# Ledger of designs, part 50: peptides against a protein of PDB entry 6CSU

Target 1, 51 residues: chain A of PDB entry 6CSU
Amino acid sequence: GALEELRGQYIKAVKKIKCDMLRYIQESKERAAEMVKAEVLRERQETARKM

## One batch from the design tools (peptide; made by RFdiffusion4, then SolubleMPNN)

Design b2_p18_7_s1 (from b2_p18_7, 6 letters changed)
Fold by OpenDDE base, seed 3:
Structure b2_p18_7_s1 (fold): chain B 51 residues (1-51), chain C 51 residues (1-51), chain A 18 residues (1-18)
Amino acid sequence: as target 1 above (51 residues)
Amino acid sequence: as target 1 above (51 residues)
Amino acid sequence: SAEEEELLKRMDEEIESI
């Protein structure tokens, strides 16, 4: 009935939000990793320049 | 009625989850920023050592 | 970020689906 449907909608919403977050986290981690790599490279170049 | 109240409770619960996730994202971003700063410092030291 | 904003939109849409 309506109650079960509503419960289902709640569970579905929570699961979807969970999935969205997991995807966001994964993509964010990938972006962060690339950012760190780029920063490391820049820092090596900059430090070497200052030597 | 009871159905509307339950709907309200479900919405409230999901909004709470959203809030928790946003807080997690914010905290994660802060940790990432600190990690980058630490890495930058280490790279400067390491690069300088290799010079 | 744009990605964060899009995430928020999707989350809100799910909330509205209840």
Scores: peptide ipSAE 0.336, ipTM 0.749, DockQ to the pose 0.795
Fold by OpenDDE base, seed 2:
Structure b2_p18_7_s1 (fold): chain B 51 residues (1-51), chain C 51 residues (1-51), chain A 18 residues (1-18)
Amino acid sequence: as target 1 above (51 residues)
Amino acid sequence: as target 1 above (51 residues)
Amino acid sequence: SAEEEELLKRMDEEIESI
């Protein structure tokens, strides 16, 4: 009935939000790794220039 | 009615989950910033030592 | 970020589906 359907929609929404967050976290970690790599390279150049 | 009240409760619960996730994202960004800062400092030392 | 905004958009769409 309508009650069971509504409960199903709630559970589905929660699971979908969870999956969206997990995907975001994974992609964010990948971007962060690339950002750190780029920052390290820039810092090497800046430090080397000042030495 | 009971159905509308339950729907309201479900929406409230999902919104709470969203807020928790937003807080996690904010705190994660702060931790990432501190991590980058620390990495930059270490890289400066490593590069300077090799110059 | 654009990725964060897209995440929030998807989350809001799921809330609206209830």
Scores: peptide ipSAE 0.335, ipTM 0.749, DockQ to the pose 0.789
Fold by OpenDDE base, seed 4:
Structure b2_p18_7_s1 (fold): chain B 51 residues (1-51), chain C 51 residues (1-51), chain A 18 residues (1-18)
Amino acid sequence: as target 1 above (51 residues)
Amino acid sequence: as target 1 above (51 residues)
Amino acid sequence: SAEEEELLKRMDEEIESI
């Protein structure tokens, strides 16, 4: 009935939001790692040139 | 009625989840910025000592 | 960011599905 369908829609929405957030977190970690890597390499070059 | 009230409760619950995730994103960005800052400072010291 | 905006858009779509 309508009540069961509504409950199903709520559960589905919560699960989908959870999945979206997990994916975002994973992709964000990957981007952060690449950003740190690039910044470290850049900083090494800058420091070396200033010595 | 009961159906409308339940729908309202479900929507409120999902909106709360969204708000929690937004807060997490903001706090995560702040932590990431501090992490990059710390890594850059550490790398400057390492590079300087190796020159 | 573009990724954040897309995430928020998907969340809103899920809320609207209820």
Scores: peptide ipSAE 0.332, ipTM 0.747, DockQ to the pose 0.789
Fold by OpenDDE base, seed 5:
Structure b2_p18_7_s1 (fold): chain B 51 residues (1-51), chain C 51 residues (1-51), chain A 18 residues (1-18)
Amino acid sequence: as target 1 above (51 residues)
Amino acid sequence: as target 1 above (51 residues)
Amino acid sequence: SAEEEELLKRMDEEIESI
């Protein structure tokens, strides 16, 4: 009935949001890793010039 | 009616999940910033020792 | 970020689906 269908819609929405968040977390980790890599490289160059 | 009230409860629950995720995103950004700061500091020291 | 905005948009769409 309508109540069971509404419950189904709620569960589906929660699961979808969970999946979206997991994907965002993974992509965010990858972006963060690349940012650190780039920052480390730039910092090495800057420090070397000051030595 | 019962259906409208239940729908309201489900929407409220999902909105709560959204809020929790937004908080997580903000905290994750702050942790990432601190991680980069620490990495930059360590890299300066390492590079300086090699010069 | 653009990725964050897209995430939020998808989350809002799921809420609206109820």
Scores: peptide ipSAE 0.335, ipTM 0.748, DockQ to the pose 0.806

Design b2_p18_7_s2 (from b2_p18_7, 7 letters changed)
Fold by OpenDDE base, seed 3:
Structure b2_p18_7_s2 (fold): chain B 51 residues (1-51), chain C 51 residues (1-51), chain A 18 residues (1-18)
Amino acid sequence: as target 1 above (51 residues)
Amino acid sequence: as target 1 above (51 residues)
Amino acid sequence: SKEEEELLKRYDEEIASI
């Protein structure tokens, strides 16, 4: 009935948000890791030039 | 009525989850920025020791 | 970010579907 459908819509919405966020977090972690790698490499060269 | 109230409660709950996730994203960005700063500082010292 | 904006848009669409 309408009540069960409404409950289903709520659960579906929550699950979708959860999945989207998990994907976002995973992609964000990957981007962060690449950013750190790039920054480390850059910093090594900058530091070396200042020595 | 009861159905409309329940709908309102579900919408409110989903909106709360959305807000919590936005806060998480913001905090995650701040933590990532601090991690990059720390890594840069560490790398400067490590590079300097190797020079 | 654009990604976050799209994510939020999808959330709003899910909320609107209830």
Scores: peptide ipSAE 0.269, ipTM 0.729, DockQ to the pose 0.833
Fold by OpenDDE base, seed 1:
Structure b2_p18_7_s2 (fold): chain B 51 residues (1-51), chain C 51 residues (1-51), chain A 18 residues (1-18)
Amino acid sequence: as target 1 above (51 residues)
Amino acid sequence: as target 1 above (51 residues)
Amino acid sequence: SKEEEELLKRYDEEIASI
């Protein structure tokens, strides 16, 4: 009935949100790591030029 | 009735999840910014010692 | 992280509460 269908819809939505968030976190960590790597490299070059 | 009550619970739960996700994202960005700042400072010091 | 675990915990609690 309507109650069971609504319950199912909500569970499906929450599970999807959970999966989407986990993916976002993982991808964000990977992007952050690459950003730090690039920043460190640029900072070495900039600091070296100023020395 | 039961259907209206369940819908109310659904809406409340979804709003809570949304707020939690947004807060996490914001806090994560702030932590990442501070981490990059600290890394840049350390890298400057390390590079300077090697020059 | 602790923050990630708390998020996941909340999602599981919401699912279990239905």
Scores: peptide ipSAE 0.240, ipTM 0.714, DockQ to the pose 0.580
Fold by OpenDDE base, seed 5:
Structure b2_p18_7_s2 (fold): chain B 51 residues (1-51), chain C 51 residues (1-51), chain A 18 residues (1-18)
Amino acid sequence: as target 1 above (51 residues)
Amino acid sequence: as target 1 above (51 residues)
Amino acid sequence: SKEEEELLKRYDEEIASI
């Protein structure tokens, strides 16, 4: 009935948001790692040039 | 009626989750920025020592 | 970011589906 369908819609919405956030967290961690890697490389070049 | 009230409660719950995720995203960006700053500082010290 | 905007858009769509 309508009540069961509404419950199903809520559960679906919550699960979708959960999955999207887990993906975002994983991708964000990967981007952060690459950003740090790039910054470290640039900093090594800059500091070495100053020495 | 009961159905309308339940729908309202489900919508409220999902909106709460959305707000929590927005807060997490903002805090994650701030933590990432601080992590980069710390890494840059450490790398400057390390590279300078090697020169 | 575009990724965050798309994520939020999907959340709004899920809320609207209830």
Scores: peptide ipSAE 0.268, ipTM 0.728, DockQ to the pose 0.819
Fold by OpenDDE base, seed 2:
Structure b2_p18_7_s2 (fold): chain B 51 residues (1-51), chain C 51 residues (1-51), chain A 18 residues (1-18)
Amino acid sequence: as target 1 above (51 residues)
Amino acid sequence: as target 1 above (51 residues)
Amino acid sequence: SKEEEELLKRYDEEIASI
């Protein structure tokens, strides 16, 4: 009935949010790793040029 | 009625999860910024010592 | 970010579907 359908909608919404967040977290970690890698390289080169 | 009240509770719960996610994202960005700052400092010092 | 904006939009759509 309507109650079961409403419960289903709630569960679906929560699961969708969970899935999207897990994906966001994974992609964010990948971007952060690449950002750190690029920054490390940049700083090594900049520091070396100033020495 | 009871159905409308339950719907309201479900919406409230999902909105709470959304808010918690936004807070997590903000805190994650702050942690990432501090991590990069620390890495930059470390690399400057390490490179300087090796020059 | 654009990614976050799209994520939030999808969440609003899910909430609206309840």
Scores: peptide ipSAE 0.266, ipTM 0.727, DockQ to the pose 0.838

Design b2_p18_7_s4 (from b2_p18_7, 6 letters changed)
Fold by OpenDDE base, seed 4:
Structure b2_p18_7_s4 (fold): chain B 51 residues (1-51), chain C 51 residues (1-51), chain A 18 residues (1-18)
Amino acid sequence: as target 1 above (51 residues)
Amino acid sequence: as target 1 above (51 residues)
Amino acid sequence: SKEEEELLKRYDEEIESI
């Protein structure tokens, strides 16, 4: 009935948000790792130039 | 009626989850910035020591 | 970011679907 359908919509919405956030977290970790790598490289070059 | 009340509760719950995720994203950005800063500092020290 | 904006839009769509 209408109640079961509404409950289903709620559960579906929550599950979708959960999946989206898990993907965001994973992608964010990958971007963060690459950002750190790039910053370390730049810093190494800058430090070496000044030494 | 009961159905409208329940719908309102479900919408409220999902909106809360959205707000929680927004806060998480903001906090994650702050943590990432601090992490990069720390890594740059460590790399600078390491590079200087080896040069 | 573009990713975050898209994520938020999808959340709004899910809320509206209830």
Scores: peptide ipSAE 0.248, ipTM 0.723, DockQ to the pose 0.852
Fold by OpenDDE base, seed 2:
Structure b2_p18_7_s4 (fold): chain B 51 residues (1-51), chain C 51 residues (1-51), chain A 18 residues (1-18)
Amino acid sequence: as target 1 above (51 residues)
Amino acid sequence: as target 1 above (51 residues)
Amino acid sequence: SKEEEELLKRYDEEIESI
């Protein structure tokens, strides 16, 4: 019925938001790893110049 | 009625997920900043030893 | 992580509450 159909739509919408969040978390971890890698490389240059 | 209650449950679920995500993002940024800081310090030591 | 696991658990509970 209409109520069951609407419930299904709401559950589907919330599940989509959950999936979007999981994807964001994964992408954020990858960006963070790249940021650390870049910072390490910059710090090597800065430290080497000051030695 | 049942329809209004169901709509309320959906809105409540979405708002809770949103708040949890915002908190996760903020805490993740703080952890990332500390991780970078620690990595920079370790890299300074490693680079200095190799110079 | 443990934090992510708890986050996912809370989301599943919210979905089940609908």
Scores: peptide ipSAE 0.251, ipTM 0.730, DockQ to the pose 0.834
Fold by OpenDDE base, seed 1:
Structure b2_p18_7_s4 (fold): chain B 51 residues (1-51), chain C 51 residues (1-51), chain A 18 residues (1-18)
Amino acid sequence: as target 1 above (51 residues)
Amino acid sequence: as target 1 above (51 residues)
Amino acid sequence: SKEEEELLKRYDEEIESI
């Protein structure tokens, strides 16, 4: 009935949000790792230049 | 009625989850910024030591 | 970010679907 359908809509919404967030977190970690690698390289060059 | 009240509760719950996720994203960005700062400092020391 | 904005838009759409 309408009650079961409404409950289903809630559960579906929560699950979609959860999955989207998990994917975002994973992709964010990958981007962060690349950013750190780039920063490490730049800092080595910068420090070496100043020494 | 009961159906409208339940719908309101479900919407409230999903909105709460959305807010929690936004806060998580913000806190994650702050932690990432601190991690990068620490890495920059370590790399400067490491590079300087090797030069 | 664009990704965050799209994520939030999807959340709003899911809320509206209830």
Scores: peptide ipSAE 0.244, ipTM 0.721, DockQ to the pose 0.769
Fold by OpenDDE base, seed 3:
Structure b2_p18_7_s4 (fold): chain B 51 residues (1-51), chain C 51 residues (1-51), chain A 18 residues (1-18)
Amino acid sequence: as target 1 above (51 residues)
Amino acid sequence: as target 1 above (51 residues)
Amino acid sequence: SKEEEELLKRYDEEIESI
């Protein structure tokens, strides 16, 4: 009935939010890794330029 | 009625999860910034040690 | 970010679906 449908909607919403967060976390980690890599390269170039 | 109250409770719960995610995102950004700073410092020390 | 904005948009849509 309406109660079960409402409960189903809640569960569906929470599950979707969970999936979105997991994706965000994964993509955030990938972006962070690339940012660190870029920063390391930039720093090495900066240091090399100063020598 | 009871159905409307339950709907309200479910919406409130999902909104709380949304708030928790926003907090996580903010904290994640702060941690990422600190990680980049630490990596830059480590890289500078590594380069300096090799000279 | 754009990703965060889209994430929040999806959450609002899910809330509205309840």
Scores: peptide ipSAE 0.244, ipTM 0.724, DockQ to the pose 0.803; fails the geometry check

Design b2_p18_8_s1 (from b2_p18_8, 7 letters changed)
Fold by OpenDDE base, seed 2:
Structure b2_p18_8_s1 (fold): chain B 51 residues (1-51), chain C 51 residues (1-51), chain A 18 residues (1-18)
Amino acid sequence: as target 1 above (51 residues)
Amino acid sequence: as target 1 above (51 residues)
Amino acid sequence: DELEEIVKEVQKEIEEAK
């Protein structure tokens, strides 16, 4: 009935927000990790150039 | 009626989740900006020490 | 569907945050 459908709509909305946020968090972590990796590589190159 | 009240409760709950998620995103950006700022300051200090 | 609209607003904000 209408009540069950409304409940279903709520649950669907909450789950969609959850999935989108988890993806955002994961992608944010990956971007941060890539920035750190790039910095480490640059530092290694600079060190090598000075050796 | 009861259905309208429940609908209102579901909408209120989802809006609360939205607000919490937006705040989380904003705070995440602020933390990232602060980390960059701290790194820049450390690099400036290191440069000054080597001058 | 107001619930769906709120979901879309969240999605929009997430994309703008990337």
Scores: peptide ipSAE 0.354, ipTM 0.768, DockQ to the pose 0.909
Fold by OpenDDE base, seed 5:
Structure b2_p18_8_s1 (fold): chain B 51 residues (1-51), chain C 51 residues (1-51), chain A 18 residues (1-18)
Amino acid sequence: as target 1 above (51 residues)
Amino acid sequence: as target 1 above (51 residues)
Amino acid sequence: DELEEIVKEVQKEIEEAK
């Protein structure tokens, strides 16, 4: 009935927000990791030029 | 009635989750900005030592 | 659906944060 459907809508909304936030966090971590990777590469290149 | 009150409670709960997530995102941005600021400061200090 | 609209608002804010 209407009560069960309303409950279902609430649960669905909460689960969707949870999934979206987890994805955001994961993507943010990946971007940060990529920035570090790029920095390490630049450092290695600079060192190589000095050798 | 009971259904209207329950609907209100569910909406309130989801809005609370929304607010918490937005705050988390904002705080994450601020932390990232602070890290960049600290890095720039370190770079300036290193440059000053070489001058 | 007000619950769905709140979800969409969260999604919008997440996208803007990227």
Scores: peptide ipSAE 0.355, ipTM 0.768, DockQ to the pose 0.936
Fold by OpenDDE base, seed 1:
Structure b2_p18_8_s1 (fold): chain B 51 residues (1-51), chain C 51 residues (1-51), chain A 18 residues (1-18)
Amino acid sequence: as target 1 above (51 residues)
Amino acid sequence: as target 1 above (51 residues)
Amino acid sequence: DELEEIVKEVQKEIEEAK
């Protein structure tokens, strides 16, 4: 009935928000990791140039 | 009635989740900005030490 | 569907945060 449908809509909404946030967090971590990787690479290049 | 009251409760709960998630994103950005600021400061200190 | 609209608002904010 209407009550069960409304409950289902609430649960669906909460699950969607949860999934979107988890994806955002994961993508943010990946971007941070790529930035660190690029920095480490630049550091190694500078070290090599100074040798 | 009971259905309308429950609907209101579900909407309130989802809005609360929305607000919490937006705050998390904002705080995450602030932490990232502080980390960058600290890194820039360390870089400048190293540059100064090498002069 | 007001619940769906709130979800869409959250999605929009997440995309803008990237």
Scores: peptide ipSAE 0.351, ipTM 0.768, DockQ to the pose 0.923
Fold by OpenDDE base, seed 4:
Structure b2_p18_8_s1 (fold): chain B 51 residues (1-51), chain C 51 residues (1-51), chain A 18 residues (1-18)
Amino acid sequence: as target 1 above (51 residues)
Amino acid sequence: as target 1 above (51 residues)
Amino acid sequence: DELEEIVKEVQKEIEEAK
């Protein structure tokens, strides 16, 4: 009935938001890790040139 | 009636989740900006010491 | 569907934050 359908719509909405946020967090972590990696590589190259 | 009241409660709950997620995203951006600012300051201090 | 519209708004904000 209408009550069960409405409950289903609520649960579906909450689950979708949860999934989208988890993906955002994961992608944000990956971007941060890549920035750190790039910085370390640049610093190592600079050190190597000075030696 | 009960159906309208429940619908209102579900909408209110999802809107609250939306607000919480937007706040999280905003705070994440602020933290990232602060990390960049701190890194720039450290690099400037290092350069100043080498001069 | 108001619930679906709220979900779409959240998704839009996430994409803009990237």
Scores: peptide ipSAE 0.353, ipTM 0.768, DockQ to the pose 0.864

Design b2_p18_8_s2 (from b2_p18_8, 6 letters changed)
Fold by OpenDDE base, seed 5:
Structure b2_p18_8_s2 (fold): chain B 51 residues (1-51), chain C 51 residues (1-51), chain A 18 residues (1-18)
Amino acid sequence: as target 1 above (51 residues)
Amino acid sequence: as target 1 above (51 residues)
Amino acid sequence: GELEEIVKEVQEELEKAK
């Protein structure tokens, strides 16, 4: 009935948010790693040029 | 009625999840910025010691 | 419904956060 359908919609919504957040966390970690890598390389070059 | 009240409770719960996720995103960005800052400082010191 | 729209709002915020 309507009550069961509403419950199903809630559960589906929560599961979708969970899935999207897990993906975001994984992608965010990958972006952070690449950002640090790029910054380290750039900083080494800048420091070397000043010495 | 009972159905409308339950609908309201489900919507409230999902909105709470949304708010928690937004806070997590903001805090994650701040942590990432601090991590990059710390790494840059350490890298400058390491590079300088090798030159 | 409204629950689905809130999910979409979360997705939009996650996309903006990239």
Scores: peptide ipSAE 0.447, ipTM 0.792, DockQ to the pose 0.826
Fold by OpenDDE base, seed 2:
Structure b2_p18_8_s2 (fold): chain B 51 residues (1-51), chain C 51 residues (1-51), chain A 18 residues (1-18)
Amino acid sequence: as target 1 above (51 residues)
Amino acid sequence: as target 1 above (51 residues)
Amino acid sequence: GELEEIVKEVQEELEKAK
């Protein structure tokens, strides 16, 4: 009935938001990790040139 | 009626989730901006010491 | 419906934040 359909729509909406947020968090972490990796690599290269 | 009241509750709950997500995004951006600001400041200080 | 529109608004904000 209408009540069950509405409940289903709510659950679907909440699950979709959850999935989108988890993806956003994962992609954000990956971008941050890549920036840190690049910075560490540059610092190591500079250190090596000064040795 | 009961259906309209439940619909209102579901909409309220999803809007709350939206607000929480917007706040999370904003806080994440602020943290990222602060890290960039700190990095730029350190680089400027190092440049100044080498001048 | 309205629930789906709120979900789409969240998706748009997440995309802008990238």
Scores: peptide ipSAE 0.445, ipTM 0.788, DockQ to the pose 0.869
Fold by OpenDDE base, seed 1:
Order: C-alpha cells, then sequence, then structure tokens
Structure b2_p18_8_s2 (fold): chain B 51 residues (1-51), chain C 51 residues (1-51), chain A 18 residues (1-18)
C-alpha cells in the first residue's frame, strides 16, 4: 500500500545519499593521494638536482 | 492522518542527513585549508633558514 | 517526490564540493 511505498522511497533515498557520500569520500582520498605523490616526486627531483 | 505524519517524519529525517553531510563537507574543506596553511608556513620557515 | 528532490540537492552539493 501507500505506506509501504513511502517507506521504500525513504529507504531508497537514504541509501542513495549514503552511496553518493561514500563515493565523494573515496574520490577525495584519491585526489589527496595524487597530490602527495606529486609532492614526493618534486622533492626527490629537487634532491637529485642538488646531489 | 498517519500517512501524512509519517511522510513528514521521513522528510525531516532526510533533511537532517542532508544537513549533516553539508557540515561534513564544510569541515573537511576547513581541515584541508589548515593543512595547506601549515605547509606554507613550514616552507617559508625553511626558506628563511637557508637564506 | 520531495524525497527525491532532497537527494538531488545532496548530489548537487557533492558535485560543487569537488
Amino acid sequence: as target 1 above (51 residues)
Amino acid sequence: as target 1 above (51 residues)
Amino acid sequence: GELEEIVKEVQEELEKAK
């Protein structure tokens, strides 16, 4: 009935928000990791130039 | 009726989740900004020591 | 419905935060 349908819509909405947030967090972590990797590479290159 | 009351409760719950997610994003941005600020300070201090 | 609209608003905010 209408009650069960509404309950289903609520659960679906909450699950979608959860999924979107988890994806956002994962993508944010990946961007941060790439920034760290780039920084480490620059540091190593600078060290190599000074050696 | 009961259906309308439950609908209102579901909407309120989802709006609360939305609010929490927005706060999380904002706090995450602030933490990132603080980390960048600290890094810039360290870089400037290191430059000053080498000068 | 209204629940779907709230979900869409969250999606828009997450996209803006990238």
Scores: peptide ipSAE 0.443, ipTM 0.787, DockQ to the pose 0.905
Fold by OpenDDE base, seed 4:
Structure b2_p18_8_s2 (fold): chain B 51 residues (1-51), chain C 51 residues (1-51), chain A 18 residues (1-18)
Amino acid sequence: as target 1 above (51 residues)
Amino acid sequence: as target 1 above (51 residues)
Amino acid sequence: GELEEIVKEVQEELEKAK
C-alpha cells in the first residue's frame, strides 16, 4: 500500500545518497593521489636537471 | 494522520542527510586549502634558508 | 516526489564540488 511505497522511496533515497557520497570520496582520493604523483615527478625532473 | 506524519519524518531525515553532506564537502575544501597553504609556507622557508 | 528532488539536489552539489 501507500505506506509500503513511501517506506520504499525513503530507503531508495538514502541508499542513493550513500552511493553518491562513497563515489565522491573515492574520486577525491584518486585526484589527490594524482596531484602527489605529478609533484613527485616534477621534483625528480628538477633534481635530474641539476646533475 | 499516520501516513502524513511518517512522510514528514522521512523528509526530515533526508534533509538532515543533505545538510550533513554539504557540511562534509565544505570541510573537505577547507582541509585541502589548508594543506596547500602549509605547502606554500614550507617552500618559502626552504627558499629563505638557501639565501 | 519530494524525496527524489532532495536526492537530485545532493547530486548537483557533489558534481559542483569536483
Scores: peptide ipSAE 0.443, ipTM 0.788, DockQ to the pose 0.878

Design b2_p18_8_s3 (from b2_p18_8, 6 letters changed)
Fold by OpenDDE base, seed 5:
Structure b2_p18_8_s3 (fold): chain B 51 residues (1-51), chain C 51 residues (1-51), chain A 18 residues (1-18)
Amino acid sequence: as target 1 above (51 residues)
Amino acid sequence: as target 1 above (51 residues)
Amino acid sequence: DELEQIVKEVEEELEKAK
């Protein structure tokens, strides 16, 4: 009935927000990791020039 | 009635989750900004030593 | 659907935060 449907809508909303946040966090971590990789590469290049 | 009250409670709960997420995002941005400030300071100090 | 609208607003804020 209406009560069950309303409950379902609430649960769906909460689950969607949770999934969106987890995705955001994961993407943020990936961006940070990519920045670190770029920095490491630059450091290696600089070291190679000095050798 | 009971249905209207439950609806109100569900909406309130979801709004609370939204607010919590916005706060998390803001705090994350502030932490990132602080990291950048610290890096800039270190760079300035290094430059000063070389001058 | 007010619940759906709130979810949409969250998604929009997350997109802006990227």
Scores: peptide ipSAE 0.406, ipTM 0.774, DockQ to the pose 0.932
Fold by OpenDDE base, seed 2:
Structure b2_p18_8_s3 (fold): chain B 51 residues (1-51), chain C 51 residues (1-51), chain A 18 residues (1-18)
Amino acid sequence: as target 1 above (51 residues)
Amino acid sequence: as target 1 above (51 residues)
Amino acid sequence: DELEQIVKEVEEELEKAK
């Protein structure tokens, strides 16, 4: 009935948001790691040139 | 009626999740920026000591 | 469908946050 369908819509919405968030978190961590790696490399080079 | 009230509760719950996600995203960006800043500082110090 | 619309808004915000 309408109640069961509404409940299903809610559960589907929440699950979709959960999946999107987990993907975002994973991709964000990967981007952050790459950004830190790049910054570390650049800073080593810049610091070395100034020594 | 009961169906309309339940619908309202589901919508309210999903909107709350949305708000929590937006806050998480903002805080995550701030933490990432601080992490990069800290790593840059540490690498400058470590590189200087090795020169 | 308001629930579907909220999900869409969440997806858009996540995409903008990348």
Scores: peptide ipSAE 0.413, ipTM 0.782, DockQ to the pose 0.836
Fold by OpenDDE base, seed 4:
Structure b2_p18_8_s3 (fold): chain B 51 residues (1-51), chain C 51 residues (1-51), chain A 18 residues (1-18)
Amino acid sequence: as target 1 above (51 residues)
Amino acid sequence: as target 1 above (51 residues)
Amino acid sequence: DELEQIVKEVEEELEKAK
């Protein structure tokens, strides 16, 4: 009935938001890790040139 | 009726989740900006000591 | 429906935040 359908719509909405947030967090962590990696590489190259 | 009240409760709950998400995104951006600011300050201090 | 619309708005905000 209408009550069960409405409950289903709510659960589906909450689950979708949860999945979107988890994906956003994961992608944010990956971007941060990549920036750190790039910075370390640049610093190592600069040190190597000075030696 | 009960159906309208439940619908209102579900909408309110999902709107609250949306607000929490927006706050999380904003706080994440602020933390990232603060980390960059701290790094720039450390680098400037290091350069000043070497001069 | 309104629930689906709110979900879509959340998705759009997350995409803008990247």
Scores: peptide ipSAE 0.408, ipTM 0.776, DockQ to the pose 0.897
Fold by OpenDDE base, seed 1:
Structure b2_p18_8_s3 (fold): chain B 51 residues (1-51), chain C 51 residues (1-51), chain A 18 residues (1-18)
Amino acid sequence: as target 1 above (51 residues)
Amino acid sequence: as target 1 above (51 residues)
Amino acid sequence: DELEQIVKEVEEELEKAK
């Protein structure tokens, strides 16, 4: 009935949000790792150039 | 009625989740910035020490 | 559907955060 359908809609919404967040977190970690790697490389070059 | 009240509760719960996610994103960006800052500082020290 | 609308809003915010 309407109650069961509404409950189903809520559960579906929450699950979708959860999945989207987990994916975002994973992708964010990957981007962060690449950013740090690039920054470390640039920093080494800059430090060496100043010496 | 009971159905309308439950609907309201579900909407409220999902909105709360949305707010929590937005806060997480904001705090995550702040932590990432601090992490990069710390990494840059350590990298400068390490590079300088090896020269 | 308000629940679906909120989900879409979340997806949009996550996309903007990239």
Scores: peptide ipSAE 0.411, ipTM 0.781, DockQ to the pose 0.831

